# Peptides against a protein of PDB entry 8BZL: the designs that were tried, part 50

Target 1, 228 residues: chain A of PDB entry 8BZL
Amino acid sequence: SYDRAITVFSPDGHLFQVEYAQEAVKKGSTAVGVRGRDIVVLGVEKKSVAKLQDERTVRKICALDDNVCMAFAGLTADARIVINRARVECQSHRLTVEDPVTVEYITRYIASLKQRYTQSNGRRPFGISALIVGFDFDGTPRLYQTDPSGTYHAWKANAIGRGAKSVREFLEKNYTDEAIETDDLTIKLVIKALLEVVQSGGKNIELAVMRRDQSLKILNPEEIEKYV
Target 2, 242 residues: chain B of PDB entry 8BZL
Amino acid sequence: SRRYDSRTTIFSPEGRLYQVEYAMEAIGHAGTCLGILANDGVLLAAERRNIHKLLDEVFFSEKIYKLNEDMACSVAGITSDANVLTNELRLIAQRYLLQYQEPIPCEQLVTALCDIKQAYTQFGGKRPFGVSLLYIGWDKHYGFQLYQSDPSGNYGGWKATCIGNNSAAAVSMLKQDYKEGEMTLKSALALAIKVLNKTMDVSKLSAEKVEIATLTRENGKTVIRVLKQKEVEQLIKKHEEE

## One batch from the design tools (peptide; made by RFdiffusion4, then SolubleMPNN)

Design b1_p11_2_s4 (from b1_p11_2, 7 letters changed)
Fold by OpenDDE base, seed 5:
Structure b1_p11_2_s4 (fold): chain B 228 residues (1-228), chain C 242 residues (1-242), chain A 11 residues (1-11)
Amino acid sequence: as target 1 above (228 residues)
Amino acid sequence: as target 2 above (242 residues)
Amino acid sequence: KEQEIDDLLYL
């Protein structure tokens, strides 16, 4: 009976549904996140939008709150559910605690949500990984990554999706204190990292930046080309 | 056989809970964790496997968690499950403190989590947690304590034990070298390094791949300390010289 | 051995 799609252990101690959800993430478009000194940057590979598709509906970078944004790789429909729940939690936190969420707090919330879907009957894991960036109220820049299992960690830089391995290898070689010394250098690092896997240059990159005490800014293609 | 191994936790015809057994197999994929009880303290030693250059250094410990002022734990198994359980331990301990205005006794905290684990083996629509834990603590009732719990919700007190990869071999080594009544924290640290060096699937033991925490009593207060990398390096060096 | 992110599934 397929009706009892339960994430269960295999005889060798694996959660196949979680591993298969990770495979779904690997089929997703590449996303990259980098924490600078006073900036956080998200970059994503633009999917070729069908000629008749509204580009506004295919956003892979979204705000969760004024101080937090997220990029994802994997199932877009699954991502929408996670994003909506995270946004509600951010607003709820502002109302109940009278402060915005920390990036760690909202990451933990998302991670807990994902984990519950790996342990609940009649539910499958979310087929998404996410890069969550933002600023804590003290002005500290943060980058977190979550996977389908509900695991989360803080990163200096990371990548998810189909080109993640190549992008991570690039970041491991090129992420230095000098490479993130300025906002512009940090942005350039993200663009260079994405160009390892994205064809046709800056036209196929979506880039978002968040600076301390500033709102999320999505760069236009012309702004991206200045860094190339 | 396949009818009982691929569904919710139910009994096989032979009376086995295969999903619990398989959850225990999942723990074998995790890095080794050791616990050793000494006369003057208790320690946890754990393999750090997730060494990545791009990780944010804010991680004080990957596998060792402070639960309250008197207790810490180490985990082996599924990371996300471990995060849920360690958070629950902290919540249980805090609720007890608020209710009774004293720290929760060590065994009572362990039991409370074990009841949760057990429930996830008995109630329909749940899978077992793929996590074993080692608990170290001090309380006024039993002094220094070491506990182990598994996915079934079973637990026990130990003088020395191991979970995770190569745990059976580690336990055998601990049985051979553990001297009852003569174990100092210093000797326990040396024993932990000795066992990890033999059980970790590494060519050479390095301080970057080992986490160690000690729990001691100083001036009537519990002190939980994670050893610095340099301190672990010295322990490894001493072992290599013997 | 640099672990892949998938290896973060287990502690």
Scores: peptide ipSAE 0.228, ipTM 0.634, DockQ to the pose 0.039
Fold by OpenDDE base, seed 1:
Structure b1_p11_2_s4 (fold): chain B 228 residues (1-228), chain C 242 residues (1-242), chain A 11 residues (1-11)
Amino acid sequence: as target 1 above (228 residues)
Amino acid sequence: as target 2 above (242 residues)
Amino acid sequence: KEQEIDDLLYL
């Protein structure tokens, strides 16, 4: 039944539900990703955790596998669905292929999942964008972005969410080979980029760092303040 | 456009899910439910509205449901939706126990239901559940826990929170009076009565209109207890004397 | 109210 089509083309060729899902992403807090030489860094704007809320349950950065992590912007519940499916795929890949996923592979999987929800009758698009970072097995750092349409691209640096435009403009001006020459400089770049839109400094920033051949590290507030 | 207000699983031009928002608004018409985490336990306190003398079944609890030996929940919203979701929680918990021969972790049970809720916001031909839940539980991983979930399928862990009528005001009161690290179950019970007394639109709080359940650990076992009316009366009386 | 709803639904 045509009445079940949620995502359809407009007369002018637009998929309005996809575009509106992108507006849902803009309601999310800002996330930034930067690829360094031997490091990938995710930074997110912390929403003011209510005084009585458990911070453990409010995570905008999550591991998908040992070599891949993701930050998202948009509908929290939608993100959980995507994260869970991506984690299952990462584990399945390890079992079937005997190697961890490449960052591109898992990004493509997520993108394909999103795309299917733009084309399936009786489903709406996911209201999320994601920054997916990690290392391939050859030690190459990667950063990808996905949007509600299921489009994905590789980036040197990018941002998603409400402050993404300002953060991207900052990154376009300040992302240089010198700015990412060291791990510390790369981290500083992410923090500086987030500070374009985040009020009250390092207290409202969450940072995740993945170095070559190392596990994901979430920086504590004291560690973040060292870079401010 | 008004057309986005009526469709169950469609984004507005502004990226809003109006049916989810309206479901959340509908929960505001339900009776107040509170949850408070203490060092030695966790509690639910709920407004009882259906006091019909002609009800043949003495509903010991209208709004508080035991889910398994280690978890209970309280519901605010559409009663029929709540019944479906609470039954599903019990089934999920039971299936996990049968499969793994251990109780389901609290957050995992909450997440499983939240994924169902989320699906009803994304799949066509369905409407969101008009229900928010508070979950109390104990597991070996995190000890005593309190969670809240909403129609979107979002959830969070809390030290104290409220759903239903006047929930925003209740949360504000909890933020003011909740002392982190110093909260005993006894003090939590007193706080629950204090907040309910201010939040419920009644001239005088009565034990007939309040349900309270506590979850504690005794001898390495979880104990879920619904307070007797006399115990609730005593808590109310104590509050009136302070 | 809109901002409060946004805080509940979006991250």
Scores: peptide ipSAE 0.189, ipTM 0.668, DockQ to the pose 0.800
Fold by OpenDDE base, seed 2:
Structure b1_p11_2_s4 (fold): chain B 228 residues (1-228), chain C 242 residues (1-242), chain A 11 residues (1-11)
Amino acid sequence: as target 1 above (228 residues)
Amino acid sequence: as target 2 above (242 residues)
Amino acid sequence: KEQEIDDLLYL
């Protein structure tokens, strides 16, 4: 009988499988998200790709829709499942409601999906956290974070993965209205935040920028070096 | 007895559902939530633990959720479970409104969710929800109401109660200070502050760490209001002066 | 570490 609940309460009221999934997230490389005035920026630490690996297959930043993108930390295979489900939901929403999803809506969808995997028979939690950024139809920039438990919150700035603590501490000190006054300053803030945990400078950073009414842009290494 | 600890729907030899009990232990780690019924209204008061500088301040209430025009709830326990349950409450309330063209009675909404909670304790392969809720509401049948529900799917009506961290101590204090028939909303607010000040593991009670919502009737309509930080500060200040 | 997890998981 497949009747074994994988995620059960401990005697002290903990969901160990959810906590262990959070530890799986900490094994992932660092991702950072920052909301500016009219920009959202995602930055990720590039993992050293093996010489023979196609770099195209190791993307930590992906578009969910034209107005929403996501960075993740944790199990890559789990992330693929969540990304695909989210993309389908974004398209379904466009078809049924005739408008793009709000960033909150798709975040809530992902969060609900994750939560269900913490309470379903024969399913383990997803071993991923995600930073979800984008623009609502009204042009408001949004940043959300989800974790393996299925919780989600809106953030001004946040980080996930291995170096997340150090990056968050940096952002707590340096995130000000002045620091995000311009798009360039916002990008610079993300780069500076990532440099707290990335040793080899701008070459090991991937940056994605979304501006109001613009598509997701992934910055090339030369563009990143201009901000360092 | 370790064999019964990991199964969601199995009675122990003593007749206990350990997963339900463990879900209740999870609630003990959550922030304190109080509910107090008054003659002229009901209130929820909840501890706000997550004060993060980088949070987007768009969330006026972390722990208090409006369910419909006549009801609100507060939650203690696993956040993700709470989000699922509060969404279900809203859906149940809206479906009822659509079907009957009147608001769902408070107890019926509570019961509907409790049936769902109970099912998660009885059907194989599902864990209990690690969430307790306090419900405040008004309906034409019973007027102002306060309910509590737990992971078992059990519920009860209350004049005053508490869930989450230090709930037992809070309930004891409420039993001592709650005056039946004489409770005004104003006195209930003062009592809430008094109890929170003693039960929260904080050296000083601050308005940033407390959420309060009141439910009243004005001109034949229910009004659910989250108190502004300044109003909560005044309540705290008044308590410190007594 | 446990407290950080608890703060994230529990309301």
Scores: peptide ipSAE 0.055, ipTM 0.552, DockQ to the pose 0.039

Design b1_p11_2_s4 (from b1_p11_2, 7 letters changed)
Fold by OpenDDE base, seed 4:
Structure b1_p11_2_s4 (fold): chain B 228 residues (1-228), chain C 242 residues (1-242), chain A 11 residues (1-11)
Amino acid sequence: as target 1 above (228 residues)
Amino acid sequence: as target 2 above (242 residues)
Amino acid sequence: KEQEIDDLLYL
């Protein structure tokens, strides 16, 4: 039979290919995002990099623009496609509107892209969820999540990937105004949240920080250890 | 399970792309290809399986392809798929050169092809390419580089790696013997022969069954050279004397 | 072997 990739409704109203894409996301390494007062933080579980692998090519946190960063969970190749499309849109927006994208705008763009791949014949859903963080041009910190369905929401804190449930449960208990009162406390919250699912200490965590009017900073292992 | 095995580009209930996994299994049937990064160069070593007296010898290599002046690749998998992908790599590299009047950065060429591979895993009516590639190159950004890509469109940079038949065993040997920071091209060549001798299912390693290409920098230019059979014979002989 | 393939497919 000519098996075209078709996402169709089941008799009970389920989109199985979307649900199965969500299962693919759960196989991905854990990512966490937290919005602070004047900071946004992304943390990811480092998979054991093969001894001979170049760590530079294993990136789970990437910049979409100067004011927006993304972490993902799920199919790495699918993520690269989404990242490239988002980067092009960010640049296009700067050229056409003469302002950087808002975090909501680029999230909606990514979400719409994902949604189209759930409704178009001959396409499977993207097997990725994303945490999108950044600052709007007015200096407001933002955190959004997207899933394979193309659904998106704004969050104070969230997690995706294999350990997402445990990390979210931790964040639900520990995300308070006091816990994010300072940039350092916000970073500590992310690290503590990841340590719920990461067996080996701070060496297996990658953290990226974006402060207001600053570029993305990836913390080195020594900087991370100071917060543990 | 079987219902999803026969369908292209769909997720299983467990979130697996079985056609991609099966394409990866198909690569295991291909001859072994090794890549090793050294401080002063990078090499590809590949098993030659098609040794026929009637084959025209007018080729760069059976498994090693020059992509441009600064990059080469080795292929493992379905031959027809490999031919399509290697041609596409050359076209991408040439289009970039024409547009920007400089060579395409190594990683950018790899990613361009990987995006094509990924598309064949996402769009219906297509099957994944049954090919993995090793890429060697030099650019002004990162110097000497080694990359691996698979049917999923995933890729990574490596200091040493292997694709094709017995690749897992070869990778294990490379992990044991690769000396990080101290690898010369000479030592890399010796390591390649050592690993191929153990990985290839042959009674005796012969120069006719091994292709080796090196990429070096001489006077500010990239030099891609396929070793002559006599040079490969000397490497094999040296290994046998150890 | 399945884990190795999964590691190639997923991050």
Scores: peptide ipSAE 0.046, ipTM 0.621, DockQ to the pose 0.816

Design b1_p11_3_s1 (from b1_p11_3, 6 letters changed)
Fold by OpenDDE base, seed 1:
Structure b1_p11_3_s1 (fold): chain B 228 residues (1-228), chain C 242 residues (1-242), chain A 11 residues (1-11)
Amino acid sequence: as target 1 above (228 residues)
Amino acid sequence: as target 2 above (242 residues)
Amino acid sequence: SLQDRIDSLYE
């Protein structure tokens, strides 16, 4: 039974543990990323925080560096490991190369990490997909997506998690140059996309915005309602 | 599903880690542990199950462990696993203190252990720890804190929470009675007794079956105190009179 | 519930 082993090829060429890790991602809440002209936006479905839970400890969006932010879907504990390693790499890069990482660089690093966990007999794949957004030093906004296999691609817009299919379908129809003409419109696009799958409107959405030459901003609920 | 549940650190076709889920199930049969955050302190309350007359060692605290001067934890699950993890927590805290000459921040200690737990869910030849923990602590960054961690390596901060037997019912009760911003340590203690009285499978709650520890700040120092049996008796008595 | 805790594994 090849599907019961650690990550090995099946007779038909499948890596079942990688595929099953992708199923784990689908159990996660939805995250969406959109690249605008001079802005990158991450939006996530907030899982209902238990009344007595500290919201500070529930984060689906995290900064990797000053110029890079990440949202994930899947196993939370796995995500923490990836995030920590990515943060260390970002700092290491600053020390050794004397420049911040490009979004592509850190994405590739994360992807490589994930890939290694698909090839080691002593490890299972990470049950996480990630949307990685940020700005390169030249001011170019970037959006990348990576999955448990270690594959990664650049995107204009994408979604991961439980409602990703519906969100992607929405984005395919509505992502136009006009829709991202301004920062505000780009933010609105993300919100509208999330509302395809998120119930109860803006209360269940978290948004992170990074503008050119600006720090990451997490929007508060009032700010989000402005766009709804 | 059963064809995958016997293997450690592998995903099911549905993306589930059954060994982690089963560990959580096992913890559900363990003694109840409660944590409650108050404005002026934080407490742990735990069910004591091992009361044997022939025990030579008087365990003042069976389920509550002091980790360092600023933190304590309670455990629900496999005792041997708990011993390993609590020892590791102490080591991590001590190494940090030696390296930085200051106490480890509470959340950082929790995350360090959670990384270990997570590893035991991802690396081959390992099984998840059959233990959930509640952490109480104080640091200069966030003040009084309460955390919960599970076998997956996931953790969260809480105002109040419960692990072990009947934890769901306990959490429900806590949600009903916990008043954010108005919780004193005294009120928290009363709430703990109330919840334990309803969730423990005993006809009558007795002080011998309950361990309670409080963490407070006095004169700029953290004080971790395990309540004496007489003090617990008084709390129970007060509850019965209400 | 146990199910709630299991669900919390995925974000």
Scores: peptide ipSAE 0.393, ipTM 0.778, DockQ to the pose 0.861
Fold by OpenDDE base, seed 4:
Structure b1_p11_3_s1 (fold): chain B 228 residues (1-228), chain C 242 residues (1-242), chain A 11 residues (1-11)
Amino acid sequence: as target 1 above (228 residues)
Amino acid sequence: as target 2 above (242 residues)
Amino acid sequence: SLQDRIDSLYE
């Protein structure tokens, strides 16, 4: 069966394992990324943390470097591997080039890593998509998405995970220059987008904000409520 | 080429890793292991199923393993897999100690093993480990800690959790009875006995069928202690009187 | 439940 072969094209040109990995991504909770003028915002749907689970160990948003952060959807364990590899590369880049990575650079690195896992018979694809946001050294905000295939693109706004379709539809309608004119409006846009798929309102949303020349900030629930 | 594909964990059309799920199912048939975090310590309680009276080697703990001076774990699943993973944990911890002259942080040890587990779900010619682990430990960063890991390489921190047989029921009971912020090691021990008594498919809980280890801090040192049978008996007796 | 654990594999 072609669907069980890791690196075999179907007669119609499909890589089934890559497509199936994309289905794994859809099982993940929703993540949203929006690029503003001088801000990048990641929003994620909080999965109901099991009672008695330590919330510290449940993170869907992570820093790759001081100037780059990532949200993912899909297999958590797979994500950890990608994150670790990316972090190492970010540090290596600082050592060798003496500058932080550009958001594109690290995205390309991650994409290349994923792609290699689609072309080896000894490896299955990563079951994750990622939204990668940050600032280049020149202060330009960036948003990229990667998928299990190793494809990556730059976006103004995008979403991944279970509710990604609905969120993207919302963003397509509502992402305007006016909607991102200020940092606050940009944050509000992300929240509104997530509310399309999140049932319990602002309590089930986690937001991360990175402003120009600032570190990643995770908003507390009270801060989020101000935008609702 | 075909031989490797058949042995590699692959995605289903729905994006599921069935081999991982099946491994998790298999673990559900293993003996019950509980972990409970308290303010002044952390404990593991495990069902002892293989009481071979004729075993010459008194394995003091069949399911609870000391990893280093600051950490211990319990295992549920395939014994051979468990042995491999526990040995690996010890090696990782030792390498870290040698390299940095400090004990490995608890979460870092857990993560290191989880990366190995994950690899066995992604690389060809490998099957997932049929083992879930509970980790207890202390470090200077987070104090007392309890972690759970599964065959996928996923892990999480917990205040209380259960793996193995009847784990769902145990977790439900823990959710009901665990008092956040007020849990002493003494109360945790009592809770462990209570949960095991209800979840183990035995008519009467006996000390012979339960292994309990506690991790505490005394005079700035971590103390890992496996409870003596008499101590466990006393805990059971106290529970029966309540 | 087992299903809950399976679901937890995905974030």
Scores: peptide ipSAE 0.425, ipTM 0.803, DockQ to the pose 0.837
Fold by OpenDDE base, seed 3:
Structure b1_p11_3_s1 (fold): chain B 228 residues (1-228), chain C 242 residues (1-242), chain A 11 residues (1-11)
Amino acid sequence: as target 1 above (228 residues)
Amino acid sequence: as target 2 above (242 residues)
Amino acid sequence: SLQDRIDSLYE
């Protein structure tokens, strides 16, 4: 059956393994990204950590470089592979070009990696989508999304994972210049967006904030509650 | 031949990796392994199922493997797969030591193997390893550590956890009895015996059917010790008297 | 449960 072929087009032009990988993404918890004026914010639905599990080892948001961070939805193990390769590329770029990567550059790298795994015989697609945010060296905030197919686009705001549709609908209605006028408002927008799908309020949300010329900051629960 | 290259773990229409799930199911039928993190050490306890009188070498440890001076692991699943993975762990640890002239951090060793596991779920001609592992270790970064990994290449840190047969019940018991911040190695050993006694499908727990290893720090050195049968007997006896 | 572990594969 065509659905079992990794790199074969169906008669109607579908790459089933890519589509199925997208279904894997939908099994992941929701992640949202918003680009503000001088801030980028990632928010994720925090999955309940098992009582005896170390929270340190459960991260949905990670830094790729000092100026770039990523949230993902889908297969955790697949994500780790992508993250590691992206980190290596970021460092390599700094060494070879003597500048940090642009957010677009690293997104394109990740996208290209994913695309190769849709076309290479004997490889299944990565079961992840990613929101990649950061600042270019000129201080411009950026948000990109990539999916299992290797496609990528720039966004003002977007969401991935199981609740992505509802979150996107919210963002489409509420993302305005006024809504992102300040850093705090931008953070509030992300929280409100996540609350469309996250139950039990701010306790189940993880937020990462990157401001211009600042390092990635993961907000603690108390800080998040101030915005709720 | 190209034909085998096409047989890769693939996504179902629902986005599931059934071969990984089936591997995890297979592990559920393996002998029970549990790990418990204490303030002054970490332990592994494993069910010993293969007691053959004709075995020439009393396998000192069937389920628990020393990886390096600072780490050990226990395995639940396919024995042959376990042997491959434990060997790989040792090689990774040795290569790191050679390259950096220091022991590999615990989590890095775990992640290195997990990357291999993940690869076997993504590349053609490969099947997932039918093995879950518990890792115990010490490093200067995080001290005593306990990790669990599965066939997908996913891993996590734990205070206490269980893999293999009746693992869900074991985890439930651990959640009930594990006291955060107050766990000594002694209490952890007692808890391990308690949980194994309830989760192993045996009428009576015997020292012959249980392997226990402890990892401690003595004089600035990591000590990995497999408990002697007599020591395990004493632990069992203490449990029976409670 | 096994299902819980399977679900944990997706983050």
Scores: peptide ipSAE 0.407, ipTM 0.788, DockQ to the pose 0.847

Design b1_p11_3_s1 (from b1_p11_3, 6 letters changed)
Fold by OpenDDE base, seed 5:
Structure b1_p11_3_s1 (fold): chain B 228 residues (1-228), chain C 242 residues (1-242), chain A 11 residues (1-11)
Amino acid sequence: as target 1 above (228 residues)
Amino acid sequence: as target 2 above (242 residues)
Amino acid sequence: SLQDRIDSLYE
């Protein structure tokens, strides 16, 4: 009988499985997102890829559609499920509505999916948080965050994962209109934010940038070093 | 802590899935399986623990399974779970072939099974599969490939890796001896024997205790071959002479 | 190690 009710309220009104899923997120490496004027940037802490592992199979940043990308922290396998569902929805939306999803729309979809897994019997919450960035059709850059509970909010900048607290503190101090005045400055802000928690500098950072009307670009290490 | 051990799909207060971790622990006690990617092929080498004289047909691979014409896998963990998953892999591959009239890409097959594994960690109070798999294959997209998956539904591509008993030691040895870009199938076979000789919990490595399969391309076709006992003996002998 | 594999579950 208890195996059916995975996520239930405690006597004091807590959903422990949701809270514990949030702890799972904290086990993930740090991801940061920043919304610039005409750019969105995702930065992630690279987990040391094991020697002999194929790097192509390790992705913390992924495209959901041409205009939306996502970084996650937490359970990798859970993330794959969410990503796949989101991709399908993006394609479905294009088919049925004849327009790409807004960043808010796809975030809401993901959030709703997560929420259902907090309320359905026999299902545990997803052990992931996500930073979702992209451009709406009108060219407006957007950044959203969602957590295991299914909550979501729009942000100017935010972070998830192990070092999220430190990164957020940095961003709270340093995110200004001047700091995001140009694309390059925005990228620099992300790098500086990640360097608060990343020990080995630019070699352990992965950066993805999306500019208005451009596809997702993953920066190579040499490009990153130019900003450091 | 015990409260979270009894529930199959529940997070611990620290965000851990103990049932998945325990499944991985169980796999650590299973027979060793190695995978090595070479320039001209890929191989699986597995420890055979069930050597019973009364077994009628010793000739069939106990731990290496052909999935389709282009892929094979080896398993470490609970045999019954492995049988279920290998059967599912075959079904997935066949359905894809029927639907698209082409073989399923290697990574796609791996991912499909991994989604199933993940589901068993999230849905229905079912326990995770107590199985890790190594996959070898060839497709037109990436050529020769080696993958590893675990009970969580996580997977990765590898040049060389190990699962099961003493896997950490094996991986360490592989890291030391694997030469990127220079690995031939012949050298990979030699490396496999070397690693197994050191990592298997046996006094002496013998051909009866080792299963080896190679996947190569000949005349534009994938060839999956399980080495004969005599061939394995020769490999062991060669290693002992070095 | 087993711990490394467990840690690899989280990204």
Scores: peptide ipSAE 0.356, ipTM 0.729, DockQ to the pose 0.837

